# Peptides against a protein of PDB entry 3OGK, part 40

Target 1, 307 residues: chain A of PDB entry 3OGK
Amino acid sequence: ATPDRLSRRFPNLRSLKLKGKPRAAMFNLIPENWGGYVTPWVTEISNNLRQLKSVHFRRMIVSDLDLDRLAKARADDLETLKLDKCSGFTTDGLLSIVTHCRKIKTLLMEESSFSEKDGKWLHELAQHNTSLEVLNFYMTEFAKISPKDLETIARNCRSLVSVKVGDFEILELVGFFKAAANLEEFCGGSLNEDIGMPEKYMNLVFPRKLCRLGLSYMGPNEMPILFPFAAQIRKLDLLYALLETEDHCTLIQKCPNLEVLETRNVIGDRGLEVLAQYCKQLKRLRIERGADEQGMEDEEGLVSQRG

## One batch from the design tools (peptide; aimed at target 1 F27 K85 M139 R286)

Design b1_p19_3_s1 (made by RFdiffusion4, then SolubleMPNN; from b1_p19_3, 11 letters changed)
Fold by OpenDDE base, seed 4:
Structure b1_p19_3_s1 (fold): chain B 307 residues (1-307), chain A 19 residues (1-19)
Amino acid sequence: as target 1 above (307 residues)
Amino acid sequence: MSRLEELKRSREAELKALA
């Protein structure tokens, strides 16, 4: 369907999800004139979709102008914006979103490519938003944002339940974790081994409700920080963990309530056996190839233990 | 190669270097 057809048929649409760069079989379902740009859709949203509160763009080209138009058109009615693997915008576009959409609950830009001009967008979000529930810029490159703003967000947004970030040093997020009392999910950060301070992370205090997590570069020395709450872990992202097979076995054995595991083939047959033995509630298992096996073609294994 | 792919590969390379 074209944007205009959608609005005519569904003028009261509340949620819109658009996927660019579709699989070959889906290409014919995409209007020829949209070209992967969100612009025609944003125009339609601005003019005709007055009830729209949730927007999800996947693999779309999004400009700052698009974001600005969307922000001004929907303002505080916009509750969800997901820029999933999108490109073409800068942090100015994000700034416009958070400036005008002060009641936004979900802001996602996971795996999006953008030009970073400054950290003002996160600062603005920290200064004015109290509604945020989900913040996700996992697998992005932000170098100019402040962990202090993230802490402020946690302090001000009492409903904040999921936060996924880039390469913040985990110790810089201590204040964030203390403030984020209702946080259930955290992914990202950076654990940096220090031979001179082997226990540098042992005193980390995580939010009490944390049950979905993925700490980047977590090795066997850092892994014990999870043990106090391993029994409540429901989802683990180990794609960027530095765990060997035996480490996987150790951790998995401590997570009897694990429902989702994402990891590398380093888990091995032994890890899978341990997983089967101890994680009876496992619903989804994603296994990626290791860095040493990654060639031009990425192969992904997905297995359901109950399926 | 997209920036995303570069980022992924960079992380993979970093991961390998740390291992």
Scores: peptide ipSAE 0.052, ipTM 0.710, DockQ to the pose 0.072
OpenDDE base, seeds 1, 2, 3, 5: peptide ipSAE 0.029, 0.031, 0.030, 0.030; ipTM 0.705, 0.713, 0.671, 0.703; seeds 1, 2 fail the geometry check

Design b1_p19_3_s2 (made by RFdiffusion4, then SolubleMPNN; from b1_p19_3, 11 letters changed)
Fold by OpenDDE base, seed 1:
Structure b1_p19_3_s2 (fold): chain B 307 residues (1-307), chain A 19 residues (1-19)
Amino acid sequence: as target 1 above (307 residues)
Amino acid sequence: MSRAELRKRMREAELRARA
């Protein structure tokens, strides 16, 4: 479909999702005029899609100018922006979005590649937004944003239910967790091993409604922090956890209400058996090949056709 | 494999997947 055709057919469109070409194609000499740029779509949105409140770009090339145009065109009518695995923009573009779209409810940049200039975008969001429900910059690398701004967002956005972040030290998010009273989902952070203080995370207090979780770099020493509320966990992302097969078994046994599990091949056939035994409500299972496969000597850390 | 090494490899794999 072309932007103009879309506008003509659906002038009152409220939600738009565009997908670029698969990443495999992005590595090849893709002509510049391929449908991977959002620019013509943003132009069409700005001119003709006046009721559009939700935009989802997946694997698209997005410039700061595109974001600025979109922001100004939709302003407070924009409720959802998802830059899913996009590239080409900087934090200036994000700043424009949060500056002009002060009633945005969902802001996603998961797995996007961008140039980070500063942390102003998150600060601006913290200072002016009270509507945010979903904030997701999972699997991104922000080094200049402040955990304090995240805490402010949690305090001001009472409908905040899902937050996925990059590699924040989890202890820096204590204030955030205390403020995020309605948070149901959290992914990301960073659990860092400290030989001198192995229990440094044991006093973490999570939001009471938390049921979808993925803590990055969680090892077996940190895993017990989940045990008090493991029975309420419904989704678990272990893709970036540092758990072995037996650790998986231990955790899974404590999560009888698990509906979604994402993990690596390290779960093994044993882990899958335990999963089948204890997680009767499981709806979705994702097993990825992990970087740890090359270093694991234990045969039990592999999922076979039997599992 | 140490935790630190695994973390590093996972990060590298993630970066490669994004490229």
Scores: peptide ipSAE 0.104, ipTM 0.776, DockQ to the pose 0.111
OpenDDE base, seeds 2, 3, 4, 5: peptide ipSAE 0.095, 0.047, 0.091, 0.094; ipTM 0.775, 0.714, 0.774, 0.778; seeds 2, 3, 5 fail the geometry check

Design b1_p19_3_s3 (made by RFdiffusion4, then SolubleMPNN; from b1_p19_3, 12 letters changed)
Fold by OpenDDE base, seed 1:
Structure b1_p19_3_s3 (fold): chain B 307 residues (1-307), chain A 19 residues (1-19)
Amino acid sequence: as target 1 above (307 residues)
Amino acid sequence: MSRLELERMSREAELRAAA
């Protein structure tokens, strides 16, 4: 469909999701710039879709100019912006969004590729937004943003329930976790093993309502930090955890209310057996290949037809 | 092992499963 055709058919559209490149494009089987520019859509949104409050771009090319136009056109009426696996923009575009859309509730840049100029966008968000419910820049590389701004957001946004971040040192987020009283979901961070300080993370205090969790680089030494609230965990993202089969078994056994598990095939048939035994409320299971399973001779670290 | 490497492997697995 074309943008103009959409607006003519649905002038009162409130939510728009656009998908650009197919998954096959990830392997360079098609040109990188194929079918993905949001520019004509943003133009149409700006001119004719005056009730639009939710925009989701998936695998599209988005420029700073596109973001600026969208921001100014929708302003405080924009409640949701998801730049899902998008590319072509910089943090200047993000700054425009948070500057003009001060009542945004959901801001997502998960798996997007962008040029980072500074951390001003997160600072601006922290200074002026009190409406944020979901902040997600999972699997992104922000090096210039401040954990203090994230803490400020948590303090000011009482409805903040889901936060997914990049590779922040988890200890830098202590203030954030303390402030985020209503947080239910957290993914990302970075757990960095310190042989000289084995109990480095044992004093971490998580939000009381936390039930969806994915800590990056969590190993067996860090895993016990979850045990005090493992019974309330409903979703685990273990894709980026550094857990072996036995570690999976240990953790899963402590999560009887688990509904969603995302992990790698290192869970093995044994882990799946434990999962079936202890997690009777499981609704969704995602098992992916992991780089660490390549060349693994341990059969327990593989999912077979038995599992 | 980097998160990016794990992500790439995950994406590859997803594509294979969808084929």
Scores: peptide ipSAE 0.019, ipTM 0.575, DockQ to the pose 0.516
OpenDDE base, seeds 2, 3, 4, 5: peptide ipSAE 0.019, 0.019, 0.018, 0.023; ipTM 0.549, 0.534, 0.566, 0.583; seed 5 fails the geometry check

Design b1_p19_3_s4 (made by RFdiffusion4, then SolubleMPNN; from b1_p19_3, 13 letters changed)
Fold by OpenDDE base, seed 4:
Structure b1_p19_3_s4 (fold): chain B 307 residues (1-307), chain A 19 residues (1-19)
Amino acid sequence: as target 1 above (307 residues)
Amino acid sequence: MSVEELERLSREAELRARA
């Protein structure tokens, strides 16, 4: 569909999701004026899609100017922005979004590539937003943002239910977890083994409603931190966990209410057997190849236990 | 609003955009 055709057909469109081409082919195969660039769409949004509240761009080129235009065009009417595997913007674009869209509820930049200028966007979000429900910059490279701002967001946004982050040291997020009383989902962070302090993570307190979880670099020594609430876990992201087959078996046995599992092939046949035995509510299973294996993007094997 | 509801809305938006 073209932007103009969409606006003509759906002038009162509230939600828009656009998919570009795979990242590897984006710059060579996508015309500048169409397809992979959001500019034409942002123009159309600004002019003709005045009811739009939710925007999801997947694998598209997004500039700071695009974000600025979108932000100013929709302002507090924008409730959802998802930059899913997008590229072409900087943190200045993000700053514009959070500055102008003070009532944004969902902000996603998962797997997006951008130039990081500073951490002002997260600080601005922390200072002014009280509406945020979902914050997701999973698998991104932010080095200049502050965990304190994340804590402030948790404190101020009482409806915050899902947060996915990059490689924050988990201990730096203690204040965040304490503040995020209604958090149901957390992914990311960084667990770092310390030979001198093997129990440094054992006293971590997670939000009481946490049921969807993916801790990056979680090994067998850290895994026990999940055991107190493993029975309430509905979704596990183990893609970046450092668990072997037996570790998977141990954890899975403790998660009888697991509905979604995402993991690597290290789970093996044994782990799958244990999964089938203990997780009767499993709805979706995603198994990815290990980082050492060349995976074909977009050919994800989704297996359902029921189908 | 739950994450699941948000995801549902996102899926619906995708369907509308492809139509």
Scores: peptide ipSAE 0.010, ipTM 0.383, DockQ to the pose 0.032
OpenDDE base, seeds 1, 2, 3, 5: peptide ipSAE 0.000, 0.000, 0.000, 0.013; ipTM 0.316, 0.294, 0.402, 0.443; seed 5 fails the geometry check

Design b1_p19_4 (made by RFdiffusion4)
Pose (drawn by RFdiffusion4):
Structure b1_p19_4 (pose): chain A 307 residues (1-307), chain P 19 residues (1-19)
Amino acid sequence: as target 1 above (307 residues)
Amino acid sequence: LEELEVNVPPTAATMKKRE
């Protein structure tokens, strides 16, 4: 339908969610220029959806111009913006929205592709934003943003509950973790072990409410930092973990309250057996395919009828 | 169990990150 039709039928929308490209686009089957331009929708938002406080674009093309218009038109009213698997914008667009939308509660760019010219957008949040509840750049290449800015955001945003990040060194986020007193969910970061520091981590202060998490590149040697509070973990994202079938069993075994598990097929039939009696409350399970070229990551990394 | 998905192919973004 045209944006005109949407605003005529529902002039007082508070929340809007638009999907563009077919699902196949998540698997590199859809041309990049196929469509899903968000622009006519943002123009319609400017003129006729004057009550909109939340926008979620999914698999759509979003330009800097379009986000500059959205930020100016909705300003302090924009409580939530989700750029979900979108493309076509840059850090100029992010900066525009974080400077004009001073009361953003939830900002999300998971799996989006954009050009990173600088890191001022994150710094701008750190300097002026107090209201942020959820910040999410989970599956994203950011090389110019400072972990210091993220820590500062945690110090200023009492209601920060959920943050998902890129390839920050976990050690750089120690300050962030101490400051994020209310943090219930963390995903991302980078666990980089060097033989030089056998106990490079073991001294992580995780927020005492963290129960939904996934540490990227987590190996067997760093896995134990989860054991002190594994009884509390309700959601686990081992999708980007570097741990073998045996290690999965050991960790899954310690999470009796786990309700959501996402992992690669390395979990193996053996891991599913463990999950079968320790985690009776499990509600959602996703086993994504692993490195399927040079053996199934190990000689147990195949799930079957047994699992 | 409310949702079960097994041997789901990786998305393009996942493949990129794994490379």

Design b1_p19_4_s1 (made by RFdiffusion4, then SolubleMPNN; from b1_p19_4, 11 letters changed)
Fold by OpenDDE base, seed 2:
Structure b1_p19_4_s1 (fold): chain B 307 residues (1-307), chain A 19 residues (1-19)
Amino acid sequence: as target 1 above (307 residues)
Amino acid sequence: MEELELDVPRTAVQRRIDA
């Protein structure tokens, strides 16, 4: 399909998803120039698709100018923007989006590559948005944003249900978790082991409705923080956890209502047996090859054809 | 609500960059 034909065929289009066709994704590496340019599509959206409220770009090149044009064209009518594995923009483009689209409900930049100039985009979002339901910059590297702005967003956006972040120290998010009373899903953060303070995270208070969770760098010493609410967990993302086979078995036994599990091959046949025994509501299982496969001497840490 | 999902082909310029 070509952009110029889109509006003629679908003048009342509400939701658009564009998928770029780069080379086969090599281990989640996103080259700077992967994907097609969104520019001709943004032009078409701006000129002719006046009812469009949801835009999803996947594996495409997106410039700040593209984001600025989109923001000004759709303004408060834009409810969803997903920059999924995109590249070519800076935080200035994000600032334009949140400045002009003050009623945005879903903002996603998961696995996108960008140039970070400042944290103004998140601050602007915190100061003016009360509609946000989903915020996702999982697997990104924002170093200049403030956890205080995330807390402000949680306080002001009462419909906020899903937040996925980069490598924030989890203790810096205490205020965020306290404010995010309706949060159901959280992924990311950073759990930093301190041998001198083994109970560093034991007093963390999570939102009461939290049931989808993926804490980055969670090891066996931090895992017990989940035990008080493990029975209400429906989805676990353990791809970036630091759990061994036995740790998986321990956690899975405490999650009888688990529906979705994403983890690495370290779960092993033993972990899969425990999963089958204790998690009768499981709907989806994703097992990825971890970087640790090159060093796994433990046969129990491998998923075989038995599992 | 009209929802559309499209696969976007690579341009000649993008193919040169990817090569």
Scores: peptide ipSAE 0.231, ipTM 0.714, DockQ to the pose 0.039
OpenDDE base, seeds 1, 3, 4, 5: peptide ipSAE 0.048, 0.217, 0.221, 0.032; ipTM 0.474, 0.703, 0.705, 0.546; seed 4 fails the geometry check

Design b1_p19_4_s2 (made by RFdiffusion4, then SolubleMPNN; from b1_p19_4, 9 letters changed)
Fold by OpenDDE base, seed 3:
Formats: sequence, C-alpha cells, structure tokens
Structure b1_p19_4_s2 (fold): chain B 307 residues (1-307), chain A 19 residues (1-19)
Amino acid sequence: as target 1 above (307 residues)
Amino acid sequence: MEYLELNVPRTAIQRKIFE
C-alpha cells in the first residue's frame, strides 16, 4: 500500500489506521527506530485526504514535525488522533496537536515513548477544548502534567466518557472525578498503601456512570472502594492490580454484570470457575502472564487446560 | 469506504519518502 494509491482510490476516506511494524512484534522488543515513518502519509493526508477526521498510527515513528504538519493540515477537522505504541516525538508535538485541533474528541498516546519537556500540552487542552470524549495516555510516564488540568478538562468537556492515565496518585484526582460527571471509563492512577492510614481511599467518590475501570496497584485493602458500584461494572482491567486468586474471586462475585475482564494468570482455575459461575454476561477474557508469577505459580494461581 | 486499516512495511514507506 502506498499513499498515492490510497488517496486516488479513496479520496473521501474519513478514518485511517496505519500499522508500521509487524503485528507479532512487540514495541519494546525491537529497536525504537525500526519500522515505518508517518511522514509520507502525513504529506498525503495534508494534500489529498481532506475528509480524513480519524488517524491511528500504531507502532510507527512520529516526529514533532509530523505532528505539527498533521495538526495544521487537519486543524478542527481532526476528531481522533491515536499514537498507539509510537515513538519519536516530544510533548511539543502534542502541544501542536491540541493547539491547532481544538475540536479533537479522541487523543490517545497509550504505550507511546516520547520525551517530556513540560506539561503545556495538557494545559492547552484544558484551556481551549470542550469537545474531548476520550483521553488516553495509559502506560505512559508523564511527570510534568497537572491533575488540575485534568480536572479542568473534565469540567469543560461534558462529553468526556473515557480517561486513562499514568501514575497519578488517586487522591489527587478527587476533583477530577467530581467534575467528570459523564465519565464511564477510567484506567490508571496509583493506589499507594499506607500502613498508618489503611482506609485513606475509602471515601473516594467515583463518577456515577463509571462502569469500566482499571485502578493500578489496587490491592485487597483498596478493593472495597469498588463494592458500592460493583454491580454496575461492565469491564475490569486488573492487569496492574495487586490482587491474588482469592481477591479475584471476591471481586468477581460482586460484579454480576461484568462483560470484559483483563487480568493476569494469577486468577487461576479457581478464579475462572467463579467467573463462569457469577458473570453470565462475560464477552471477553484476556489473561496475561505476569512477571510476578514466574516463581510463584501454583495450582490456584495458574490457568490450566481445564479452565 | 470510510475506514481503512493498512499494514505498512518500512521499505515501502522509505521508498515513498524519497520518490
């Protein structure tokens, strides 16, 4: 496939997804500069794909110049940008996107590798965007962005329904959760155990419509914060939770409407049995092998052929 | 057609950059 052929055949294309590396290749297992550059595609988008409103780059090299060109070319017509496991850009590129694409609805940088210069991009987004529906920088490391800007985004973007973040302390997001009245999905954050304050998170108030959730580092002591609304949970991301087999069983039993579960092998055959028993609406199950299971696998913490 | 997903090999992309 070439950009020229694409624009000639589909001049009215509205959504484009490009995958620049083999599907079987993991981003962190190959050189960062291996794979495709978005540059020729950005050029083609700018020149010939004038109805394109959704761009998804997966495992591609994206420079700040590429982002700047894309931003200026599509401007307020760009509704979706997904930098999915991409590399090569800095927060300056993100700043250009949010500066020029003020009607953007979906902005994703999940698992992308970038150089963080400052938090201006999120501040700019907070100051000018009222259209945002999905914000996702899950599995990224932003240290210079402000939770106050996230709160401002929630206040100003009334259609905001999905937010996935990095390692924000959850207590710093209290204002965000209060403002995000229509939020349905939240993933990320950081729950930090405090022996001297075991119930430090118990008074957290989540958005009323929240039904897709994945709290990072959630252990059995923090898990009860979900119980008041567990019945309305449709999707759980437990990949980065600190739950053992029995903890999984406890939580799953309280989520009868669960449709999607993502977790680690620690769920075990027992957890799968409980899942089958209590979650009759389950549609998808993702189980990954965790690093912590390498030396701790047993019959309960291992999914076997029986499951 | 409104949506298209493409697997783009590096060699093809590099050639287009210099064409």
Scores: peptide ipSAE 0.201, ipTM 0.652, DockQ to the pose 0.029
OpenDDE base, seeds 1, 2, 4, 5: peptide ipSAE 0.041, 0.222, 0.160, 0.228; ipTM 0.435, 0.664, 0.621, 0.664; seeds 2, 5 fail the geometry check

Design b1_p19_4_s3 (made by RFdiffusion4, then SolubleMPNN; from b1_p19_4, 9 letters changed)
Fold by OpenDDE base, seed 2:
Order: C-alpha cells, then sequence, then structure tokens
Structure b1_p19_4_s3 (fold): chain B 307 residues (1-307), chain A 19 residues (1-19)
C-alpha cells in the first residue's frame, strides 16, 4: 500500500498500525536501518487523516522531525503512540510528542533504540498530562529520567493502569507505587541482591490492584515479596527473573489464578507439571530459549516434548 | 476501534544492507 492511497480509501481512519519488514537482527538490538521510514506516512497523516487518534509504528525508522510533524498535526487528538522496536529518533522527538499531545493516553517505546539527550520528555509529561493510562518503555536504556517524574505521573494520572519501565532500582519507585493507586500492571525495574541485607525489599508496598507483574532480576530471596498478593496475580513475566526450576514451582503454587505465564526454559518439565496442577485458569504460556540452553546441566530445567 | 494494519516494504537501499 502507498500513503496517498490510504487517505483516499480511508479518510476517516482512527487507528493505524504500520509494520516494517522483519529482518534477522541481534537479540534486543535494532539496527540503524531497521524497518521502513515513516516519513511519507507521517506526511499523509498530517495532511489527510484528520480523525486519526492512534498510531502504532513497529520496526520502523522514525526521526525527530517525523515525531515533531506528527505531534503538531494531531496535537490533543492523538491518544495513542506506540514506537514498537523503532529507531532513528532522540529524546527531543519524545519531548515534542508530550509537549503538543497533552491528552495522550498510551505512550509506548518498548524495545526502541534511540539517542538519549536528557530526561525532559518525562518531566514535561509529568508536569502537564492527566490522561495517561499506559506508559511503556520496557527494555529501553533511559539513564537520564527521574523516578520522581514517574511518581508525579502516577499522582496526576488517576487512570494509569499499566507501567513498564527500564532498570530503575525498585526502592527508588516506592513513591511511585504509593501514588499509583489504580495500577494493575508493572514490568521492569531492577532488584539488586545484597547479601549483607537479605530483607532489603521485604517492606515494599505494591499497588492494591496489581495483578500483572514482571520484576527484572528477581531472585529467590526477593520472590517472597509477591507472596502476600500472589493469589491475585493473573500474569507473570519471568523472562528476566533469576529463578531456577524449584523457585518457579514455589511461585506457581502460590498463583492459582494465573492466566498468562512468560518464562524461560528453566521452568522445566517439573515446573510445567506444577503449573498444570495449580493453575487451572492458564490461557497463555510462552517459553523462551534463554542463555540457559548453553549450559543445561540440570535435566529438570529442560522442557521436553512430554511437558 | 478498528485498527488498519499495513506492512511497509523496505527501500532498495535497506534491502541491500540486510541481504
Amino acid sequence: as target 1 above (307 residues)
Amino acid sequence: MEELELNVPRTAAQERRFA
């Protein structure tokens, strides 16, 4: 399809998803020339798609100029922007989006590769947005953003239900969790094991409605922080957890209402047996091949065709 | 809300880089 044909056929289009051609790439790396350029599509959106509220770019090249043009053209009518595995932009482009699109509800940059200039985009979002429902920069490398801005967003956006972040120290997010009263989903953060302080995270207070969770680097020592609300957990992302087979068994037994599990091959046949026994509402199971495949010393950590 | 999904081709220059 060509951009010019799009507006002629669908002049009242409200939601658009553009997918760049998949290519073999390094795991979690987006090459500089990954996907197609969004430029001709942004031009078409700006000129002819006046009812467009939702834009999803997947595996596309997006420049700061593209984001600036999109932001100014759609302004407060833009409710959803997803930069899914995109590349080519900087945080200046993100700043333009949050500056001009004051009523944005969903902002996603998951697995996107970009140049980070500063943390102004998140600060601007915190200062002016009250509409945000979903914020997702999972598997990104923001280093210049402030957890205080995330707390401000939680305080001001009462409909905020899903937040996925990079490697924030979880203890820096205590204020965020306290403010995010309606949060149902959280992924990311960083749990840093301290042998000298084994109870470092035991006093963490999570939002009362939290039921979809994926804590990065969660090990067996940190896992007990989930036990008080494990019965209400419906989705677990354990792809970046540091749990072994027996740890999986322990956690799964405490999550009888689990509907979605994403984990690595370390769950093993034993973990799958426990899952089948205790999680009768399971709808989706994703098992990824992790670094563990190179050193499968433990037979129980292997998922066989029998499991 | 109905979402229109389109597959966008790569440019000739992009195809040569990933070929």
Scores: peptide ipSAE 0.330, ipTM 0.760, DockQ to the pose 0.041
OpenDDE base, seeds 1, 3, 4, 5: peptide ipSAE 0.272, 0.251, 0.254, 0.275; ipTM 0.749, 0.735, 0.747, 0.749; seeds 1, 3, 4 fail the geometry check

Design b1_p19_4_s4 (made by RFdiffusion4, then SolubleMPNN; from b1_p19_4, 10 letters changed)
Fold by OpenDDE base, seed 2:
Structure b1_p19_4_s4 (fold): chain B 307 residues (1-307), chain A 19 residues (1-19)
Amino acid sequence: as target 1 above (307 residues)
Amino acid sequence: MEELELNVEPTAVQREIEA
């Protein structure tokens, strides 16, 4: 399809997803001109799609100018913006979005590549938005944003149910978790080992409704923080956890209501057996090969044909 | 209303990456 034909065919379109071709490598720097540009589509949206409230760009090139044009054109009518594995923009573009679209409910930048100029976009969002339901910058590297702004968002956005973040130290998010009373999903953060303080995370309090979880760098020493509410967990993202086969078995046995599991090959045939035994409500299982498993074909944690 | 999903043609650089 072409942009110029879109409005003629669907003048009252509410939700649009544009999907570029997959990039060859994940988590690598994306060339500035590797994929499709959103510019002609943003022009079409701005001029002719006046009822559009949801925009999802996947694997596309998005400039600050594109974001600024989109923000001004849709303003408070924009409820959802997903920059999914996109590139080409800076935090100035994000600032424009949150400045002009003050009723946005879903904001996603998961796995996007960008230039970080400052943390003003998150601060602006915290100061003015009360509508946010989903915030997702999972697998990104924001270094200039404040955990305090995230806490403010949680306090002001009472419908906030899903938050995925980069490598925030989990202890810096204590205030956020306390404020996010209705949060159901959290992914990201950073659990950092400290041999001098082995129990530093044991008193961490999570939101009472939390049932979808993925903590980055969670090892066997930190895993017990989940045990008090493990029976409540419906989804686990263990892709970036530091759990071995036995650790998987231990955790899975405590999650009888698990519906979705994402993990690495380290779960092994033994872990899959335990999963089948204890998790009768499982709907989706995703197993990836981790970097640490490359060349480890003879390890116990290998999933065989049986699994 | 359901979400309209469209596939966008990649740039020449993207085609080279895929090759």
Scores: peptide ipSAE 0.391, ipTM 0.731, DockQ to the pose 0.045
OpenDDE base, seeds 1, 3, 4, 5: peptide ipSAE 0.302, 0.287, 0.361, 0.292; ipTM 0.711, 0.700, 0.725, 0.712

Design b1_p19_5 (made by RFdiffusion4)
Pose (drawn by RFdiffusion4):
Structure b1_p19_5 (pose): chain A 307 residues (1-307), chain P 19 residues (1-19)
Amino acid sequence: as target 1 above (307 residues)
Amino acid sequence: AELKERIMEAGPPLVEWEA
């Protein structure tokens, strides 16, 4: 339908969610220029959806111009913006929205592709934003943003509950973790072990409410930092973990309250067996395919009728 | 990085289950 039709039928929308490209686009089957331009929608938002406080674009093309218009038109009213699997913008667009939308509660860019010219957008949040509840750039290449800015955001945003990040060294986020007192969910970061520091981590202060998490590149040697509070973990994202079938069993075994598990097929039939009696409350399970070229990551990394 | 790229290019999940 045309944006005109949407605003005529529902002039007082508070919240809007638009999807663009077919689902196949998540698997590199759809041309990049196929469509899903968000622009006519943002123009319609400017003129006729004067009550909109939340926008979620999924698999759509979003330009800097379009986000500059959205930020100016909705300003302090924009409580939530989700750029979900979108493309076509840059850090100029991010900066525009974080400077004009001073009261953003939830900002999300998971799996989006954009051009990164600088890191001022994150710094702008760190300097002025107090209201942020959820910040999410989970699956994203950011090389110019400072972990100091993220720590500062945690110090200023009392209501920060959920943050998902890129390839920050976990050690650089120690300050962030101490400051994020109310943090219930963390995903991302980078666990980089060096033989030089056998106990490079072991001294992580995780927020005492963290119960939904996934540490990227987590190996068997760093896995134990989860044991002190594994009884509390309700959601686990081992999708980007570097741990073998045996290690999965050991960790899954310690999470009796786990309700959501996402993992690669390394879990193996053996891991599913463990999951079968320790985690009776499990509600959602997703076994993605792993590295399927040179053996199934190990000789147990196949799931079958047994599992 | 190679892991994430591989996951992003991977086919649909082998198992997707929900209660």

Design b1_p19_5_s1 (made by RFdiffusion4, then SolubleMPNN; from b1_p19_5, 8 letters changed)
Fold by OpenDDE base, seed 1:
Structure b1_p19_5_s1 (fold): chain B 307 residues (1-307), chain A 19 residues (1-19)
Amino acid sequence: as target 1 above (307 residues)
Amino acid sequence: SELRERLRNSGPPLLDWEA
């Protein structure tokens, strides 16, 4: 579909999801002339889609100018923006979005590639937004944003339920967790093992409603921080955890209400057996390949056809 | 960071099961 055709058919469209890289079967149906750029779509949104409140770009090329145009066109009517695996923009584009769309509820940049100029976008969001429900810049690398701004967001946005971040040191997020009283989902951060301080993270206090979790670089030494609330965990993202097969077994046994598990093949057949035994509410299981494929052929932690 | 990059590019999942 072309932007023009979309607006003509659906002038009252409220939600738009665009995918830049369709499945092979659909590739021939998408005009090559768009090159995956959002520009023609943003133009159409600005001119003709006046009721659009949710925009999801997946694997698209997005410029700062595109974001600026979108921001100004939709302003406080924009409730959701998802830049999912997009590229081509900088934090200036993000700044424009949060400056003009002050009632945005969902802001996602997960796995997007961008140039970081400063941390102003998060600061601006913290200063003016009280509507945010979902903030997701998972699997991104921001070096110039402040954990203090994240804390401010948590304090001001009472409906904030899901936050996924990059490689923040978890201890820098203590204030955030204390403020985020209604947080149900957290992914990201960085757990950094300190051999000299094995209990570095043992005093972490998580939000009471937290039930969807994915801590990056969590090893067996840090894993016990989950045990006090493991029974309430419903979704677990272990894709970036540093857990071996036995660690998986230990954790899974403590999560009887687990509904969604995302992990690596290191879980092994043993972990899958434990999962089947203890997690009767499981609805989804995603197993990805490990990072060290070359070494894993010889390791016990492999998922076979048995599992 | 390096770990994330490696893990992000690990290819398609071995299993994606939904009930």
Scores: peptide ipSAE 0.202, ipTM 0.826, DockQ to the pose 0.593
OpenDDE base, seeds 2, 3, 4, 5: peptide ipSAE 0.182, 0.185, 0.196, 0.197; ipTM 0.807, 0.817, 0.822, 0.818; seeds 3, 4 fail the geometry check

